# Peptides against a protein of PDB entry 4M9S: the designs that were tried, part 19

Target 1, 135 residues: chain A of PDB entry 4M9S
Amino acid sequence: SRGLVGVECITPYSYKSLAMALQRCVEVLSDEDRSALAFAVVMPPGVDIPVKLWSCVIPVDICSNEEEQLDDEVADRLKRLSKRGALLSGKRMPVLTFKIDHIIHMFLKHVVDAQTIANGISILEQRLLEIGNNN

## One batch from the design tools (peptide; made by RFdiffusion4, then SolubleMPNN)

Design b1_p11_1_s2 (from b1_p11_1, 4 letters changed)
Fold by OpenDDE base, seed 2:
Structure b1_p11_1_s2 (fold): chain B 135 residues (1-135), chain A 11 residues (1-11)
Amino acid sequence: as target 1 above (135 residues)
Amino acid sequence: MPKPVILPVPP
């Protein structure tokens, strides 16, 4: 008997309360951390995503084209988000990864602009193809 | 890169 992990049916009331709490958490973010959180919507929820894949979509202004500095700055943004409650979950081992929870991802799907989501997916796809062709 | 826009949560 594979126990159906009960999909906790988020009632519309629980959703509104969560949405208000999450909105308040988003409002107090820096513009950079808020931007990083918005682009987290393009990632599959519940999956531990390596920082390298986050660096494909998190908007970072870096003074150098050094890929190492990009991954570090992205990691620092994601670390800040992971310290703000349930926004992200970080793992350090075996590789530094971040995961977006299904609830947060569902929230972001409703509050992030649809064109931003589409653009973020397109950017991720392009960068994944570039990484795949360079290996 | 496109600027992310976070919309107001629908009431």
Scores: peptide ipSAE 0.027, ipTM 0.615, DockQ to the pose 0.574
Fold by OpenDDE base, seed 4:
Formats: sequence, C-alpha cells, structure tokens
Structure b1_p11_1_s2 (fold): chain B 135 residues (1-135), chain A 11 residues (1-11)
Amino acid sequence: as target 1 above (135 residues)
Amino acid sequence: MPKPVILPVPP
C-alpha cells in the first residue's frame, strides 16, 4: 500500500509570498467568482469533481430553474477561475471536471469563515442525498 | 440561497 506521500508542494514561493499572491488574485475577482472560489473550500482537494457536484455548492443567481443553465453558469465561473492559473484545474475528458489544489484549499481553509465552510458542507451533503434519492 | 461569502480581509 503506497500511502499518498503528501506531495509537499515545494512552491518556489514562501508560504507568506504565496498567500499574498493568492490574496491579490482573489481581490481582483468579481464578487460572483470570489464567492465561487470561497465555496470551493468544501470540496476535497486534489480530486477531479464533476460540474454537477460543483453546482450543489456554487451560489448562482439564475432566473431559470433549468438544470442545464445552472451547470453551464457554474462551469463558466469555474473556467474563469481555472484561467487564473493555480486557483482551479479544469479537465474536459472523460467529463468536465474541476479540481482544487491542496495549496489553494489550505489557503481557503484559513481565509473562509468557519460558519460558511460548515454551511457549505451541510448544503453539499443535503444535495448529494437528494441526487442519490432521485436516481 | 447561500449568503455571499465574505472572505474576511485579514486584519
């Protein structure tokens, strides 16, 4: 059993320099993209998560209850975040997925409010149960 | 509706 040797992501940046760089990257986001990034903290880091599961926690103000439009708007937010380098990693095959890296997740865990994290987890758990009961 | 996430600005 090769236990996951914790990839100590040796960033060439000191943790403090990386945190400052990430803070600047967050400050220049739109309010919507910043909110999407903050809710990314409820996802397990290093896992390719399908857009459908992201749509469970990403806050979207959509005028329509069409599931396709929800997933598309969430995907567009996550695509914008992925274009900002290290914030998210998008993968299109076999399905559209996004992954938060351990470093970004660790940053978010320190800067996102603990009640927001707890609420986001509770919402994810509830919506996963609803998806599981409807299949 | 999830409330807008306030990233606490570090002091």
Scores: peptide ipSAE 0.024, ipTM 0.604, DockQ to the pose 0.295
Fold by OpenDDE base, seed 1:
Structure b1_p11_1_s2 (fold): chain B 135 residues (1-135), chain A 11 residues (1-11)
Amino acid sequence: as target 1 above (135 residues)
Amino acid sequence: MPKPVILPVPP
């Protein structure tokens, strides 16, 4: 689906209508998928981000310490979000990636708690430093 | 981890 990539100028009316539509989409998510969507706000919009970087910030309660199972569960959450209209866009080739569109990212900046955003950025920075020091 | 809160958009 060619998502909202064509709306450079949202009128105040179109913004209110879009915000209401997005709110309804968020309300019907599971708690887990809603949590995954909230943490998508820490990602740069319009960038195809590999699942490995999403797994740094998406909260998953896994019974096993297997990193492979973490990436799979994160990928499944992001796949569910990508099937819900314009929330995320997935690509399978050459690597499995997801991107958040600028409009969805702007919506999340207004509706996600500021402390949650700050915590998500701090977690991403810490995990990126850990990945960078292990190479 | 703190549960992410998505606030309802005020009407």
Scores: peptide ipSAE 0.030, ipTM 0.631, DockQ to the pose 0.589
Fold by OpenDDE base, seed 3:
Structure b1_p11_1_s2 (fold): chain B 135 residues (1-135), chain A 11 residues (1-11)
Amino acid sequence: as target 1 above (135 residues)
Amino acid sequence: MPKPVILPVPP
């Protein structure tokens, strides 16, 4: 039985229509939620990522040095993004996680500045090394 | 080419 690898012929039209719809969804975000969405491009698509790993790359202006407040504020931003259509998928159990879908991640790779992507990766790598050395 | 929506780089 030859499995039909359905080449989803995403017509250039369907891609342009989806990109225009996503662009419009991004334009109506707050500056904070738009910045959080930009840094979501550094995460692997289709993976349930714990809030603690999102807090390594999501920029948050907190007045307190309490790590607990950082994770809560990041979680609230990601929850807002998950409510604005298909931007993120949240899962509460067993641990609070967020996932970026492949389509949204592909869109972000084309619209997020290359320097922002490179900076976000470098920050994530540094924070992961710091976490690994403290264990 | 549509202008890339520059997602504002956080400062």
Scores: peptide ipSAE 0.032, ipTM 0.657, DockQ to the pose 0.112

Design b1_p11_1_s3 (from b1_p11_1, 3 letters changed)
Fold by OpenDDE base, seed 1:
Structure b1_p11_1_s3 (fold): chain B 135 residues (1-135), chain A 11 residues (1-11)
Amino acid sequence: as target 1 above (135 residues)
Amino acid sequence: LPKPVILPVPE
């Protein structure tokens, strides 16, 4: 599947129409999937990110204390988002990864609350440091 | 222009 390397030449019209389409797609998501999408803004766009790194920032309210169940629940949320057309792209091999496209990331930077973005980055940095220190 | 949806949408 060729990722839409969308040329950033989004005309103001294309941007408005895309933003409206994306807004409508976000409005019909569950609260859980919408929250997962919001925190996707902290990931670098155009990069295949392993589920384990996504699990560092995707909020999961109901998981058993088993780390394996957390990754599975996060993967399910990301899979649902990937099925909503342009929100995420998933790759199964060699490792399960998800990627946010530049256009979607740009949209999220405009619609996600700035404090939520800042908090998400801080949480990601903290958890990455913890993973790095435990290895 | 419709107001941009602020995420997360408050309950």
Scores: peptide ipSAE 0.148, ipTM 0.782, DockQ to the pose 0.151
Fold by OpenDDE base, seed 3:
Structure b1_p11_1_s3 (fold): chain B 135 residues (1-135), chain A 11 residues (1-11)
Amino acid sequence: as target 1 above (135 residues)
Amino acid sequence: LPKPVILPVPE
């Protein structure tokens, strides 16, 4: 049984060109959309994630105490990211979900600050625990 | 190579 170790030999060259293209894409984002993209690194790549779970990690300056407005604002940010190339892939049916592709996720792992990643994971874990205890 | 932009991009 030959384990196909799919050595994704991302050649350093293809990685550099991809990284440069993605860097330029990130530079033109608004501060809010760029922050949303940064926190996308805490999500598993290739998985359709419901907006409710995205709302656990996407930073939103909430001017209103209504949880319903949070999910809508998060959805709008993720929709904008999905329109800017292949940063995210959205599905509307049966439930609104967004997915980060593996290649974008690999890029984010290299460019997102380690403390930001750690904070995002901690926040996600806390919110998931709260959701689980309220059920 | 230019340093990769650290996200979030510091203001």
Scores: peptide ipSAE 0.155, ipTM 0.785, DockQ to the pose 0.136
Fold by OpenDDE base, seed 5:
Structure b1_p11_1_s3 (fold): chain B 135 residues (1-135), chain A 11 residues (1-11)
Amino acid sequence: as target 1 above (135 residues)
Amino acid sequence: LPKPVILPVPE
């Protein structure tokens, strides 16, 4: 059975319409949720990413020192994004994960500042190394 | 293409 990897031929028209819709959706986000969405660009698209890994890159300014509270706050932000159109897809089983779609990720690559992307990748790499060394 | 909203929005 040749899995038709449905090449979603995003027509330029579909992209323009989607980009306009997404732009409007992004404009009405809170600053925190918009920041979280920006950093979602550093994640690989189409992959179910555990909240723990999202917490490495999603900026949280006010969370108290408990690691459990950080993951909960990040999960709440990602959950809000998942409820706003097709920005993210959440799964609860077997572990709470969130996934960015290829189309949304493509949009973010065009609208997120290059320095922000670079910084987000650097932060993710650093935090992953720290987690790996502490285990 | 509409001018992309640069994220993060410049302060």
Scores: peptide ipSAE 0.146, ipTM 0.786, DockQ to the pose 0.151
Fold by OpenDDE base, seed 2:
Structure b1_p11_1_s3 (fold): chain B 135 residues (1-135), chain A 11 residues (1-11)
Amino acid sequence: as target 1 above (135 residues)
Amino acid sequence: LPKPVILPVPE
């Protein structure tokens, strides 16, 4: 069975209209939520990612050193982003996960600063290694 | 094309 990878042929027009809509959505975000959205670009699109993995890359300034509070704060940010329509898709069961869609991810790849992407990937890799070594 | 929003948006 050849999985039809539905190449959603995004027409340049559809891309432009979507990009404009997304740009406006991004502009009205808080700095904190906008930063969270930027770092969503380091996640693989179309995959339900547990909040614990999101917490590896989502910047949180004022969270207590308690990991539980970090995950909760990250979850709140991701929930806010999910309420902005197509930005993220959340699932609550069996565990809380968030997914970035391919179209949003494609947008982010064009609008997120290249250094931010590189830094986010490096941070994710480092923290994943730490999690893997502590288990 | 609208100017790409650079994220993070500089303050």
Scores: peptide ipSAE 0.151, ipTM 0.787, DockQ to the pose 0.152

Design b1_p11_1_s4 (from b1_p11_1, 4 letters changed)
Fold by OpenDDE base, seed 3:
Structure b1_p11_1_s4 (fold): chain B 135 residues (1-135), chain A 11 residues (1-11)
Amino acid sequence: as target 1 above (135 residues)
Amino acid sequence: MPKPRILPVPE
């Protein structure tokens, strides 16, 4: 039985139509939720990522005394994105995680500024090293 | 943090 590996050749037409639909979804976001979505590009697609790792890259303007609320505020942003259709997929059990789909991730790679992507990767790497050295 | 810029999709 040859499994049809359906290489969905996203035709340039399907890509343009998807990109236009996604652009409209992004335009109706708040500036904060749009910023959170942009930094989702640094995450590996198709992987359930814990909120603690999302908090390493999601920009939150925290007033300097509320570091304990960082994970909750990040989780609320990701929950809002998950409610806006196919942007993210959330799981509550066994741990609160969010996943970016391959299609959304491919869109973000084309529309997010290259310097923003590079900065987000650098920040994620730094925070992962800090977490690794504290265990 | 630099504000993320989402660029318009090139037509």
Scores: peptide ipSAE 0.029, ipTM 0.619, DockQ to the pose 0.567
Fold by OpenDDE base, seed 5:
Structure b1_p11_1_s4 (fold): chain B 135 residues (1-135), chain A 11 residues (1-11)
Amino acid sequence: as target 1 above (135 residues)
Amino acid sequence: MPKPRILPVPE
């Protein structure tokens, strides 16, 4: 069975029109939701990522040290982004997950500052090591 | 946490 590697030929024209539409969608976000969207660039596109892994990179200012409240606040931010068109896709079953689409991820790679991307990766790596050592 | 910066899309 030859897997059709669908070369999604995203034409440069479709990309420019989509980039302008996405820029307008990003401009009307709150600073918090825009920050959450920027850090979504560190996630692999097309993969259903559990909220627990999103909580490693989404910046949340919570007054509580309760880990349960962190995951809930992160989930609420990601739910708001999923309601704003194609920014994220949420699944509730079997586990609450969010996915970034390849097109949105490609947009974020061009508009998110390179130092922000590098910092987000470093934070994810550090927190994954901490989770792995506590199991 | 580093503050995310979104750059202007080059026109």
Scores: peptide ipSAE 0.030, ipTM 0.624, DockQ to the pose 0.538
Fold by OpenDDE base, seed 1:
Structure b1_p11_1_s4 (fold): chain B 135 residues (1-135), chain A 11 residues (1-11)
Amino acid sequence: as target 1 above (135 residues)
Amino acid sequence: MPKPRILPVPE
């Protein structure tokens, strides 16, 4: 049985239409959810990323220093984004993960401020080193 | 925390 992996050739028209649709989806987000979406650009596209790694880059204002509350609040934001169509894909089993699609990631690389991207990468690298040194 | 900015989609 030959699985036709249909390479959908995204036409420039499909890209422009998708960019307009995505812009409208971004405009109706809360400031918090829009902030979470902006920092999703630092993640590799097409990879199921655990919530713990998302918590390294998603800006959350939490009233407590409890890491458990951080991961829960991040997971709630990512769940809201996942409900807003193709922005994120959530997976609950075997572990709670979220994935950014390549098309959404390509959109974010063009619309997110370059300094925001650079800061997000730097923060991710720092926090990954801290996690790696504590294991 | 850096404030994320999303720019308008380039036309």
Scores: peptide ipSAE 0.029, ipTM 0.622, DockQ to the pose 0.564
Fold by OpenDDE base, seed 4:
Structure b1_p11_1_s4 (fold): chain B 135 residues (1-135), chain A 11 residues (1-11)
Amino acid sequence: as target 1 above (135 residues)
Amino acid sequence: MPKPRILPVPE
């Protein structure tokens, strides 16, 4: 049984059409959800990432220093993005995770400002070191 | 945190 490795040959036309559709989806987002989507570019595509790692890079303006409230607000943003078509894929079991698809990640690499990407990576690296030192 | 920038897709 040859598994159809569907080479989704994303034709340049399908890519442009998808990019236009994605652009329109991004335009109708709130500033907060759009910001969350922009920082999703720092995550590895196709990997189920725990909410705790998303909370390292998703910009949240919360008045509380409670990690639980941070993770909940981040999870709500990511849940909203997952309801906006193919932007993110959420899983609830065994742990709440979100995944960015390769196509969406490729789109974000082209449209997110290079300085935003570099800053997001640096923040993620710093926060991962802090988490590693506190365990 | 820096405000994320999403560039307009050049038409």
Scores: peptide ipSAE 0.028, ipTM 0.611, DockQ to the pose 0.556

Design b1_p11_2_s1 (from b1_p11_2, 5 letters changed)
Fold by OpenDDE base, seed 3:
Structure b1_p11_2_s1 (fold): chain B 135 residues (1-135), chain A 11 residues (1-11)
Amino acid sequence: as target 1 above (135 residues)
Amino acid sequence: PPYPKPTFLFP
């Protein structure tokens, strides 16, 4: 499989408190931002992932039907998530990337529905295959 | 829809 793999860290002693705080943060997100966060679980933690790869799995409803705006819309969502606690971290140079922390990733693995995770992985693998074949 | 609606295990 062409799936991306990451290494998880051990759970800190304060994980339960952090998880509760994270859950509350997730509950107050918009539906679209919450959806984006859910599918972040398919990304390897601790890796700076280019927006193009995020766009493979982040659901975006673009009204203009302009595919060229997909990356921009995805970036906007990821930027909003990066401003909500420790959900994501953004890096602007050398290229715009976003990273999911190991702890956040571990949290998502436990709270996102298994079918959602499986679907997200399948979608990512398919899109990566398509990208690879076009290069 | 091209993407499934995600589900969380909490409300």
Scores: peptide ipSAE 0.319, ipTM 0.848, DockQ to the pose 0.532
Fold by OpenDDE base, seed 4:
Structure b1_p11_2_s1 (fold): chain B 135 residues (1-135), chain A 11 residues (1-11)
Amino acid sequence: as target 1 above (135 residues)
Amino acid sequence: PPYPKPTFLFP
């Protein structure tokens, strides 16, 4: 399988090949990691996003309601995704952030259900407002 | 909080 890491731009042909490879990558993910990847579509591509903001949209089934536990679980999922090729890029300094590549984002916009995307955006907007109001 | 389950549109 061609490494996804080296793809910077796509032609229609390259996109088809990449899409097929990405589809296979998605299919082998766990349900939890696949869900996390799906909702990554709501983030702007090419931007280093702090884990706290990712936690606003990444679905996590945790026993504890502690925010710290939520962030840790989200971080773990994003880390796993980052290890599956060029799905995400992590940065540790100065703050732990993750970035979705433009190509991956474009792929997700085409393969994630429109209602899923809309729901994710709505949830993100709501939680961002809550964060903003608490500051 | 409740999270919706995502759906992928694969052929």
Scores: peptide ipSAE 0.320, ipTM 0.848, DockQ to the pose 0.595
Fold by OpenDDE base, seed 1:
Structure b1_p11_2_s1 (fold): chain B 135 residues (1-135), chain A 11 residues (1-11)
Amino acid sequence: as target 1 above (135 residues)
Amino acid sequence: PPYPKPTFLFP
């Protein structure tokens, strides 16, 4: 797995340094990958989240309405993010999941605007209800 | 599906 394992912000200096590095990393991402990263803020940190749940909030512009294509595209984006520093941590077994670390989540809470966060939460809640009602 | 565009608080 990739990511920040066991890293904590002990001092304001350490946090500032990490924040600057993360900001630089975000600035060089593609628009689609940056969008995916932004909405990762709505996920609970330190939890292995299945791709299906990520697909509820990750913006994907695809011509097809096929759910399989949606999940694959989301997975590809999350994989790219997991390979870019410590933005995400991926796990293939037993189920393909991705995890956002606490420190990255903390960073996103400060740099993603409140309206974006609120929108992401609303979308996630709506999609979860739809999934629950279809079962 | 339609998604809102995210905004970062960067200069």
Scores: peptide ipSAE 0.318, ipTM 0.849, DockQ to the pose 0.531
Fold by OpenDDE base, seed 2:
Order: structure tokens, then C-alpha cells, then sequence
Structure b1_p11_2_s1 (fold): chain B 135 residues (1-135), chain A 11 residues (1-11)
């Protein structure tokens, strides 16, 4: 899925209608998929982000200590979101990446609690530091 | 690793 790349929200009305549709989509997600979608807000929109970076912020309740398993589980969640139309766009080559569209990102910035966003950013920053220190 | 639960501004 390539998401809503061609969609423009030029009026409050159009945005509201789209937001309502997106809200309905979010409401029917599983808890784990909804959580994954929420934290997608911390990623820059329109950028193909490697799964490893997604794994820094996507909540995983139960996982093995194996990094590979974590990435696979995160990838599965993101893949499910990408299959729900415009929520995410995935690419397999050359590296498995997922991208959040600007319009979805804008929606999330409005509907995800500010503290949740702040927490997600903090977690991402912490994980990036850890990755950097391990290089 | 532990992650906080997200909160949405709608039900």
C-alpha cells in the first residue's frame, strides 16, 4: 500500500471527515496494533524508516532477548498496519522499511496524548543513544 | 523492554 500520498487536506471540513474515518479505523485495531500506530507519531513523516528504528518505540509486551525476534515482531505489526490502507507504507527492498504519510502523521499529532508523544520521543532518543554507544 | 501504554484523545 502506498498510503494517502495524493490526498490533500485543504479545508477544515475535509480534514474532519478524514479524521473521523481514521478514528474509526483506529478504534477497530487490536490493542497492540493501535499502540504501534500511536507511537508512529514520533517518526518523521514521509521517510522510509528501517524496522530497527521502529523497534525502538513500538511496544512489545512479550519478546525473547533475541534482537532478531523483536524486529520480526515489530515488522509484523507494522505490516498489519500497512495492510489497512493508508496507515503505513512498507518497502521490502533494499531494506525493510515503513513510512508514515504526512496526513496520517498530522492526524496522530492531534489524537495522541501529548505526554504519550513526549514519552515516545524520550524512548527513541534513549534507544538511539544505546545504539550509538554500542557501535 | 517495558513500554508505556499510549493514550488517545478519543474513546
Amino acid sequence: as target 1 above (135 residues)
Amino acid sequence: PPYPKPTFLFP
Scores: peptide ipSAE 0.319, ipTM 0.850, DockQ to the pose 0.541

Design b1_p11_2_s2 (from b1_p11_2, 5 letters changed)
Fold by OpenDDE base, seed 3:
Structure b1_p11_2_s2 (fold): chain B 135 residues (1-135), chain A 11 residues (1-11)
Amino acid sequence: as target 1 above (135 residues)
Amino acid sequence: PPYPKPTFIFP
């Protein structure tokens, strides 16, 4: 597969408590933010991922065909997620990136529907191919 | 919609 791969961390200790807290956080998210979080499962954990790559898989309904606006909207969603518990961590320098933690990633792998994961991976792979062909 | 609606399966 051409998908991005990361190594997951196994930490049984505190995982159940964290998972319960995460579930509660997910349940109170907006539909948009919850959707963004779901598709974060396709990203490799522990890696600072540029917003451009996130925009390949984060569902955004924008009234503009401008790619810049897409990235901005995606960034806003990811920023909101980064402010909710330990869902994501953002880095502004040198480039705006977001990272999913290994524990969060593991959580998502268990709670996101298998078809959603498969679709997300397929979409990411397709978009990465398109980006690669345009470079 | 271009993206499928995600589904969460919570215990």
Scores: peptide ipSAE 0.283, ipTM 0.835, DockQ to the pose 0.587
Fold by OpenDDE base, seed 1:
Structure b1_p11_2_s2 (fold): chain B 135 residues (1-135), chain A 11 residues (1-11)
Amino acid sequence: as target 1 above (135 residues)
Amino acid sequence: PPYPKPTFIFP
């Protein structure tokens, strides 16, 4: 799926129009997909991020503690987001990755509350440390 | 794992 390619906010009007469209898109998402989108704000924009790293911050309520199931569920959510407008861009080769575009990231920075962002960063840092210590 | 619920603030 393609994200926003080559789109820049040149004018306040263009930004407002895009923000309104994105707000509408967010409002119609399921609770789980909206939650996934919110925490995408902690990822660096324009970078292909492996699903394993997304799974560190994407909230998943599964009965199983199996990592494979977690990654699959996260991947499914990210795939749905990538098919809904230009929220994410997915790539299968060489490794399954998803990317948030700069414009979407900028939008999220404005509409996701500061506490949520701080929590997401804290969770990501903790999970990365755990991964690093287990290697 | 327990995750906090995200909050969106729209203008």
Scores: peptide ipSAE 0.284, ipTM 0.837, DockQ to the pose 0.602
Fold by OpenDDE base, seed 5:
Structure b1_p11_2_s2 (fold): chain B 135 residues (1-135), chain A 11 residues (1-11)
Amino acid sequence: as target 1 above (135 residues)
Amino acid sequence: PPYPKPTFIFP
């Protein structure tokens, strides 16, 4: 991960070409998967994030309020994104986590609307407070 | 849903 950030700083042209390729990848995603990818920008890059924390920011329309169903639906979306090139990296052990790489995160910071980013951060903060108060 | 609709800005 650290090596890729260094390469982008040294080779802006390579980054631009990669950004064009990533744009095409984003355009062919379903609306649900594209929305999930957009809100991935609020996560710190290079960190294995548990699905529970992803569920705080990934928009899911479910009929049931069961927490397990929410996490499963979020996990399915993140799994699909992980199969679409280098968008996300999944790890099953010791805990199911997903990670956004620095290069993808940097791309998202440029192409996701600033208001969307701000809203995502606010939602994450609110949900984290709720989790903290219930434990 | 409690989530805003995301917007992408592409060149």
Scores: peptide ipSAE 0.283, ipTM 0.837, DockQ to the pose 0.634
Fold by OpenDDE base, seed 4:
Structure b1_p11_2_s2 (fold): chain B 135 residues (1-135), chain A 11 residues (1-11)
Amino acid sequence: as target 1 above (135 residues)
Amino acid sequence: PPYPKPTFIFP
């Protein structure tokens, strides 16, 4: 399998092959990691996004309501996704961030249900407003 | 609030 890391441009043919490869990657993910990947579609591609902002949209079932535990669990999921190829790129300095590639983002926009995308955007907007109002 | 479960539509 040609590593997803080398695709710089998408032709219709390349997209089909990439889509098939990505579909297989998605199918082998756990339900939790697959859910995280789905909601990654709400983030702007090519931007290093802090884990705190990812935690606004990544669904996590945690026993504790502690924000620190939430961020850690989200980070773990994003790290696992980053290890499954070019799905996400992590950066540790100066702050832990993750970035979704344009190609992966384009794929997700086509394969994630429109209602799921809309819900994710709504949740992100709501939580961003809450963060903004608390500052 | 509970997060909605995502749905994938593969071609």
Scores: peptide ipSAE 0.282, ipTM 0.834, DockQ to the pose 0.619

